# Designs tried in a protein design run: peptides against a protein of PDB entry 4CIC. Part 186

Target 1, 148 residues: chain A of PDB entry 4CIC
Amino acid sequence: KVSTKGHYGVQAMFDLAQHFGEGPVSLKSIAERQGLSEPYLEQLIAVLRKAGLVKSVRGAQGGYILAREPRDIKVGDIIRVLEGPIAPVESVSQDDPEHSLKFDFSVTKSVWEKVKKSIEEVLDSITLADMLKDAEEAQMAQGYMYYI
Target 2, 147 residues: chain B of PDB entry 4CIC
Amino acid sequence: KVSTKGHYGVQAMFDLAQHFGEGPVSLKSIAERQGLSEPYLEQLIAVLRKAGLVKSVRGAQGGYILAREPRDIKVGDIIRVLEGPIAPVESVSQDDPEHSLKFDFSVTKSVWEKVKKSIEEVLDSITLADMLKDAEEAQMAQGYMYY

## One batch from the design tools (peptide; made by RFdiffusion4, then SolubleMPNN)

Design b2_p26_1_s2 (from b2_p26_1, 15 letters changed)
Fold by OpenDDE base, seed 5:
Structure b2_p26_1_s2 (fold): chain B 148 residues (1-148), chain C 147 residues (1-147), chain A 26 residues (1-26)
Amino acid sequence: as target 1 above (148 residues)
Amino acid sequence: as target 2 above (147 residues)
Amino acid sequence: SKLSKPPVFDNIFTLGEGFEIPERLE
């Protein structure tokens, strides 16, 4: 499962990407557009800010902006910040020495490592800029359907 | 996290693959080799049997066998049987018509669909026969390090 | 505002809560 945190984090970051260059965006406006609770968004933004993906702007027109250009933020970067390493195979070495049936589950472990790698590759291949482009293409496609 | 169910299911199926052609294997022996509780394994095997991935053999030398050759069982098949469809993006279409902030999360949804597809492709690319081959190669590599 | 339920990858893995390979693997 993409955690709720990861999902909403990507949504919030995407909203900031859509407004990139327009100045600071209020948390309230992001919450309203993305259908998020403002308190939950505050928690996400706090983490993203601490990680240096988002900047806070103070003042009457204050709010949040992306700390980097949309092309320089991968979806994988957002997920790693919010959720930690993408699917670390925590081999809990229960060093219980006696029942050392070292069944070398190396083969089954390798399956999950392949899955992990595949997820990482996908998420690291998608930037916020790619998402913006996909959104524009989707809007254009809808526009063409209304003119036919 | 791979669910414990998916993980142990793949382990149990892999154990059966390692013994494929040797006749029926007891649940006890699988549980012992794979470090699984026998009661938990019974639950997994029941599901796998119902799905037709495993067959039960009755008699004094009874137990379980793969219902198909190892090459004909994908890891993805095992996971789908035990856990259901791999990562369905349930778009909760809350058809709540009034608060139609149709924020078309189509783009964010597409990210997760790409992840899903990638996982499916990986799991559907790996058979129990591939896992057997990988195990043999690993054993050979260890054997050469001791010589 | 109905919180759109995030897409639930129910089955295999929770992204962000690492692949808990069950502790019994080591």
Scores: peptide ipSAE 0.083, ipTM 0.823, DockQ to the pose 0.601; fails the geometry check
Fold by OpenDDE base, seed 2:
Structure b2_p26_1_s2 (fold): chain B 148 residues (1-148), chain C 147 residues (1-147), chain A 26 residues (1-26)
Amino acid sequence: as target 1 above (148 residues)
Amino acid sequence: as target 2 above (147 residues)
Amino acid sequence: SKLSKPPVFDNIFTLGEGFEIPERLE
């Protein structure tokens, strides 16, 4: 389950990607465009900034920018920053060696580790640049549907 | 984070798979072997039974069995039964078509759909039979370390 | 304006909270 935090974090980062190269964007403008509360966005941006994914620009035209090019920011990077590592199934403590329980636990753990790996691979395969491209393609497709 | 329900459900189903062909297993025995509370397991088993993944056997040696062979039960099947469909990002209602927001939402949705698909593919690629095999391999590996 | 709840994956995977292996209820 993508947390609300992860979801909105990706949205906010994507908004910043769409405006990359245009200068700083205000939190207010991001919040308005992404349907986020400004206070919530402030919290997200604070985390993203601390992680070095976003930079704050000061001044009359101050705001936020991506700290890296969209191609250099993976969705996985955003999620790891906001949600932490996709926690491995914390192995319940290896306490009692004798019981069959440990083995069954190990097998089930392996299932979740496979899922985790798959999620990580997907999220690490998608950059903000890929998302921008997908957005452009979707806009073109919509534009063509209105002209037909 | 795998839900407790999904995790324990897979454990319980795996326990039943380990005993497949040996006859009915009691909920008590599953609970003891899996470190689950019996009342919690009863709830899980009720859902799994309703979904047709587990059968109840009545009598003095009553209990539960897998309703299908371990090879015919995917982990994905268990998860879907217990947790529902890996919910697509419920598209926020398509209300206002005009705003740029819909487009951005669509792109982010696509990311999560890709994640969902990947999860489904993994979970649907693993059967209880695969888990049994992995268990046997792990036991052999441990046995060789002790001799 | 009903702030549409972000699509919360209500499935087995909560990204952010580590896969809580259910603690052994002692």
Scores: peptide ipSAE 0.076, ipTM 0.821, DockQ to the pose 0.544; fails the geometry check
Fold by OpenDDE base, seed 3:
Structure b2_p26_1_s2 (fold): chain B 148 residues (1-148), chain C 147 residues (1-147), chain A 26 residues (1-26)
Amino acid sequence: as target 1 above (148 residues)
Amino acid sequence: as target 2 above (147 residues)
Amino acid sequence: SKLSKPPVFDNIFTLGEGFEIPERLE
């Protein structure tokens, strides 16, 4: 289950990507556009800033910007910052060598490792730039449906 | 992180696959071999039985068996039975058509749908028979390291 | 203003929350 934290983190980062190059965006404006509580967003942004994905801009027009171009931020990078590494089930290595249990455990572990790898590959294949492109394509498709 | 329920469910089903064709296995024996509490395993088996993945055998040598051959049970089938559909975030469809929020939500949703699809593809590509084969190969590899 | 409930990701893979080892019900 992608945590609420991961989901809202990607959403907030995507909002910043949509405004990339337009200057700093206020947390209030992000919260309003993304349907997030401002206090919750402050916590997310603090983590993302510490990880170097977001920059704070000071001043009267202060706010936040992406620290890197949208093409240089993977969804996987955001998730790893917010959730940590996508861990498979930590095998409680019970040290008992003789029991058939260790072998069965290894096979089940391999299933979850395959799933983990698949998730990582997907999340690392998607950048914020890819998300922007998908958004533009979807908007154009809607626009075409209104002109027909 | 796979839910404990999904993890232990796959483990219990794999134990039953290892004993497929040998007759019914007691819950106690599965619990002991898989390091599960018997009461927890009873709950898992009840769900799996109701879904038709496991059969109960009655009698003095009673217990549980796979309801189908190991090749006919995907890991994805087990997980769907225990956890339900791998659902992406139910978009609370707030009906307000005009807000930019719906569009942003659609793009983020598409990311999670891609993740979901990837998980489903992996889990549906692995049968209990594949797991048995992997176990045999690993056992053979260990046997060769001891000789 | 109904605060939209955060989408509950019912996913098999909780990213981040530790395995609560089910406490042994004694």
Scores: peptide ipSAE 0.065, ipTM 0.814, DockQ to the pose 0.358; fails the geometry check
Fold by OpenDDE base, seed 1:
Structure b2_p26_1_s2 (fold): chain B 148 residues (1-148), chain C 147 residues (1-147), chain A 26 residues (1-26)
Amino acid sequence: as target 1 above (148 residues)
Amino acid sequence: as target 2 above (147 residues)
Amino acid sequence: SKLSKPPVFDNIFTLGEGFEIPERLE
């Protein structure tokens, strides 16, 4: 399950990417376009802003912009900011330090580490620019279907 | 998040793989070795048995065995049985069938589909036999560190 | 023997509940 937070965070960042270069967009407009609650989006944007992925612009035409170009923002960057490290929470059982030295080479742990690595590789391979391109290609494909 | 169910299911299946060919193992012994609660393991084994990954053996030396060889059981098979399909739950909003036809080419959906595919590929690339091999290699490496 | 809590991926992926793509809150 993609967390709602990660999912909506990527949607919000993608909306900002679609409007990149057009100036600041309001949270209200993002919320409306992406079908997000404005209060929830405010929380997401606050985190993303603190992480330096989004900038707030003040003034009458104030709002939010991407802090970097879409090509310079990976989906993995967004997810790490919102969800934290894509890491198996090592349940370091705090209590028994002596048992901690058992290199519990949990062969099972290695399976999950492989899964983690694969997820990271995928998310780090996709930029907001790649997503923009995919959207354009999809619109062109739909446009062609309507003209046939 | 690997669910606790998926995690412990893989552990239990791996324990059965380690004892494959030695005959039936008791749930109690698996629970003790894997640090699982026996009642929880009973639930997992029931699901795995129903899916045909595990067999129950009756008798005085009764217990459980793998239903297939370790090489013929993928980690992905175990996870699919316990967790269901590694699929983004398409929230088919049941209610508005008309909006369902919007090919919501959610570019965001495509991201998650790519992730899904990568997870499936990894889990389907690992068998219980691969895990056994990895365990043997790790034991040899540890043995070499002690010597 | 404290049951080593399985590594919980508290990340975007909950394996088991399916990938709930959050429904559009209509």
Scores: peptide ipSAE 0.089, ipTM 0.817, DockQ to the pose 0.070; fails the geometry check

Design b2_p26_1_s3 (from b2_p26_1, 16 letters changed)
Fold by OpenDDE base, seed 4:
Structure b2_p26_1_s3 (fold): chain B 148 residues (1-148), chain C 147 residues (1-147), chain A 26 residues (1-26)
Amino acid sequence: as target 1 above (148 residues)
Amino acid sequence: as target 2 above (147 residues)
Amino acid sequence: SKRSKPPVFDNIFELGEGFEIPEPLP
C-alpha cells in the first residue's frame, strides 16, 4: 500500500508539473484541484521543499514551483522523500537466537527484497514528464470521443 | 510494507514446504520454529486451509500439510489468500464529480497499477520450491564457510 | 456483543514506514 502520504504527494507534484513554466501555484489552488485539505498539503509541500523537489516563491503571486524540470523528477524520488526507503517487510527482530529461524528469515527476506527492487525499478522508470504525456494522450482520446 | 500477516503466512507455508513428504506438522512445532504465537498461526492456517493451500490431517500424529506440491504454490497465491488482491493504493472514493479530479486520478492510478502488476509478476514467479532451493543453496554456502 | 471490527485488510505493501533493514549483527 502506498501510503496516503505518498499518493497525495505524487498528485501534488503532478499538479505542479502541469503548471510548470506558468509561474508559482498557490497551495490553495493545488488543494482545490486535487481534492486535498490545504493543511495536509502544507505538510507534504514542506517535506518536498526541504528535500529540494519544490521551491517556494515569495511575492503577490507567490506559491510553489517544481525545483527541477518534470523529466528530472521520478515518482520514486517523490516516494523516497515522503515515505523514506521503500521497504517491503517490517524488520522482525532478529533477536531469536535459534539458527533455523535466522535461516528461514533469510530466505523469506530475499523474496521481499526482490519485491522491493521491482517496485523501485517501476517507480524510478516513471517521471513527471511521462505522467504529463500520459495525461495529454488521455485528454486527446476523450476529445476524439466527443467529436464522434 | 508486506503486512505482518503476509510475511508470517509465507514463513508458515515455507515451514510446511520444508517438511513436505514427512507427514503432518503440528501448529506448535511451526510456531516454535518460525517464532510465531500459536494463536496467531492458528488464524493464518485457518485461512490457508479454507483457500485449499493447506490440509488438516487428523489422528495421533495429526497436524497440517501442504495441499499441493511446493512447486505448485506461488508466493503470490499465499499473499492473495491472506491479504486479498494486491492493491498499491487505497481506492480514494471516485465520488468527486469534478472532471479534472477524475482525470488526474486516472493518471496517478495508472502509476499504481504498474506497481501492482510488477509486484504480482514477482510474487507469481516465486514458488515454495524455489524458496526450498534457495534455502539449500544458502545452507551449502554457509557449510563451505565453516570448512 | 463485541462487534469484531472486520479486519481491515491492511494492503500488503505499506510503503510508508521506512523499514530499517536490521544490519546483520557482527
Scores: peptide ipSAE 0.040, ipTM 0.798, DockQ to the pose 0.218; fails the geometry check
Fold by OpenDDE base, seed 5:
Structure b2_p26_1_s3 (fold): chain B 148 residues (1-148), chain C 147 residues (1-147), chain A 26 residues (1-26)
Amino acid sequence: as target 1 above (148 residues)
Amino acid sequence: as target 2 above (147 residues)
Amino acid sequence: SKRSKPPVFDNIFELGEGFEIPEPLP
């Protein structure tokens, strides 16, 4: 299950990508468009800002912008910032020394490591720019000319 | 996080694969080898049995066996039985009809569908027979480092 | 304010606090 945090984080970053180059976007406007609570979005944006994926702009036209171009932000980068490193299977070495059945779960561990690697590869293969392109293609297919 | 249920289910099925052809294995022996609680293993095995991945054998030498050869059981089959279908991202169609901000999360949904597909492909590419082979190779590699 | 239920990737991977492969319970 993708965490709610990861999902909404990608959603908020994608909203910022859609407005990239238009200047700072208010958290209120992102929250309204993405159907997020503003307080929850503030927490997400604080983490993303600390990680250097988002910048805060001050002033009357203040808000948030992507810190990098959409092509330079992978979905994997967002997920790693919000959820931490996709931790390797911490083998709980139950070094309980007495029960010698060290069944080395190395094989079962390797299955989950393969899954982890596959997820990382997918998330690292998708940029915010790829998502923007997919959105444009979907809009064109639906015949919705976004009059920007 | 792989669910604990999925993890232990694969572990228990792998133990049964290691003993495939030797006859029925008791839940107690699986629990001891795999470091699982016997009551928890009973619940897992009940689900796996109902799904036809495991058979119960009755008698003095009773226990459980794989219902199919290790090569015919994918890790994906085990996970689907224990955890259910890797559900497509149920688009919460908030068909809240009034608030027209149908932000079609179609693009974000597609990211997660790609992740799901990738997971399914990996889990469906690994059989219990592949896991047995990997275990044998690992044991041989360790054995050769001790000489 | 209907909280948009996050897409439930139901079963396998709670990407909650990273892909913590559940440590075998002690």
Scores: peptide ipSAE 0.033, ipTM 0.804, DockQ to the pose 0.610; fails the geometry check
Fold by OpenDDE base, seed 2:
Structure b2_p26_1_s3 (fold): chain B 148 residues (1-148), chain C 147 residues (1-147), chain A 26 residues (1-26)
Amino acid sequence: as target 1 above (148 residues)
Amino acid sequence: as target 2 above (147 residues)
Amino acid sequence: SKRSKPPVFDNIFELGEGFEIPEPLP
């Protein structure tokens, strides 16, 4: 399961991407649009800001913006910031050489490493710009269904 | 995170694959070789057996065997049995069409669906036979010729 | 008996709870 943190983090970043170029958006507005609690979003945004994916704008029209263009932010970047590196399978300590256990563990570890690599490749292949495009395409598809 | 259940399930199935053709192996022996608690392994094996991935053999030399050849068991099959289907992103109920929220949710959902699909493809591309081969190759590389 | 700690994939996917997208917090 994608963590709630990763999921909502991607949602919040996507909301910021949708409003990219329109100026700063309030956390309240993001929270309302994404169905998130404002306090939870504050925590997410704090992490994202610290990682340099989001910028805070101060003033009467203050809020948050993407720190980079949507094309320059991968979903993988967001996830790594929020959840940390896709943890390598912590190799249980290599200590006891004699038991066949180590070898079996190594093989199973390799399976999970392949899974991890695949996840990373997918998440690194998707940008916020790709998500915006997918959104536009989906809106067009829905709009066409209403005119038929 | 691969659940402990999925991880240990794959380990247990791999142990059974290593002993495939040698007859039934005891849960105790699997537990000892895999560093698992026997009671925990009993629970895993019960699920795997119910799913038809493992067979129980009764008698003095009783134990468990793979129900299929190692080449016919994907890691994905083991994971699906132990953890359930890689849950489809439960579509939050499609109810309120008007809010842009649904659309944003749909796009984010599609990201996770792509990830899911990729995981499934990987896990379905790896058989217990592939794992056995990888094991053999690793043993050769480590110079651990067990005479 | 060194309990081989299962590899904690601490990350994105807790396998074992289905790939459930966490429901929005109420």
Scores: peptide ipSAE 0.038, ipTM 0.804, DockQ to the pose 0.077; fails the geometry check
Fold by OpenDDE base, seed 1:
Parts: C-alpha cells; structure tokens; sequence
Structure b2_p26_1_s3 (fold): chain B 148 residues (1-148), chain C 147 residues (1-147), chain A 26 residues (1-26)
C-alpha cells in the first residue's frame, strides 16, 4: 500500500509539473484539480517546500512552483522527502553494542533488502518529466480513439 | 511496509525449508527458533496449510512440513497467500459501471503499477531454495571469519 | 533473546493490505 502521503504528494508534484513555466499555482487550484483536501495539501506542500522541492511565490498572483525543472525531480526524491528513507529503519537498539556484532544474517532480511532496492531503483528511474511525457502520450492515444 | 504477517510467514516457511526432508516440525520448535509467538504462528500456519504450502502430519512425531520442495515455493507465493495479491486491489466499485470507462489514466497510478511489478518480479525470483543457499553461504563466510 | 523487531518498513508500501492505491476520496 503506497502511503496516502506518498501518493498525494506525487500527485501534487505532478500537478505543479504540468503547470511548470506558467507561473505560481494556488493550493486551491491544485486541490480542486487533483481531488485533494486543501488542508491536507497544505501539509504536504509545507514538507515539500522545506525540503526544497517547491517554492512559495508571494503576492497577488502568488502560489507554488516547482523548485527545480521536472526532469530534475525524481519520484524517489518526493517519496524520500515525504516518508523518509525507503530503508527499513534499522532499529539499531542503541543499548547493547556487543550484540551488534552478531551479523544476524537474517536471510529473510536480505529478501526485504532486495525488495527495497528494487523499489528505490524504480522510483529513482522516474522523473516528473517522464510522467509529463506519459500523460501527453496518453492524451494523444485517447484523442485518436475519439477520432476513430 | 512488509506486513508483520508476510515477514513472519516467510520466516516460518524458511524454517520449514531448513528442516525439509527431516520429517515433521512442531510449531513450538519453529516458534522457539524463529522467536515467534506460538499462537501467532498457529494462525499463519493455518493460512499456509489452507493454501497448500504446508502439510500437517498427525501422530506422536507429528507437526508440519512443506507441501512442496523449497525450489518450488517462491517468496511471492508465500506473500500472495498471506497478504493477497500484491496488486493494488482495483476496487472496481461494483456500483457505477458507467463511470468505470473513464480510463482514469492516472499517470500517478502508472508509477505505482511499475513499483508493484518490480516487487512482484523480485519476490517471484526468490525461492526457499535460494534462501537456503544464501544461508549456507553466509554460514561458510562466518566460519571463515572465525577461523 | 532480543526479539528482532520485524523490519518495520515505514515506507510507502504497507504490503499487509494489498497495494490499495488510495482511491481518490470521492
């Protein structure tokens, strides 16, 4: 289950990518287009802004923009900002340093590490620019289906 | 997040794989070796048994065995049994068939589908036999560090 | 015997319930 936070965060960032170069976008307009709760979106945008993925523009025509070009923002970057490292928090229990050396080679742990690595590779392979391209291709395909 | 259910399920199945060919293993012994709650393990084993991944052997030396060879059980098979399809359940809301045709080409959905596919590929590429091999290699590597 | 806490993947994937992509709230 993709966390709701990660899902909506990617959705909001994608909306900002679609409007990249058009100037600042209001949170209200993003919320309306993406079907998001505006208060929830405010929380997401605050985190994304603090991480330097979005910028706030002040003024009458103020709002939010991507802080970088869509090609320079990976989905993995968005997820790491919103959810933290995709890594299992090694709860290295700080307390007993001596038992730390038992390389608890949990073969089962290695399975999950492989899964994690695979997820990271996928998310780091997709940029907001790739998502924009996919959207354009889908619109063209739909347009062709309406003209046939 | 690998569910606790998936995690412990794989762990229990791996324990059974390590004892494959030695005869039936008691739930108590699995629970002790794997650090699992016995009641929780009973629930997991019941599901795995119903799915045909494990067999119950009755008698004084009874217990559980793998229903198939370790090479014939993928980690993905275990996870699907315990957690259901790794797929996003397309909640096809049964109710409004007409709105179903909006190919809500959610570009965002496609991202998650790619991730899903990647997870499935990984989990389906790993068998219990692969895990056994990895354990043996790790033991040999540790043995070499002690000598 | 310190119970190895199951790796809590606090990541985007709660595998336990099928990858429910949260449906857009109606």
Amino acid sequence: as target 1 above (148 residues)
Amino acid sequence: as target 2 above (147 residues)
Amino acid sequence: SKRSKPPVFDNIFELGEGFEIPEPLP
Scores: peptide ipSAE 0.033, ipTM 0.801, DockQ to the pose 0.075; fails the geometry check

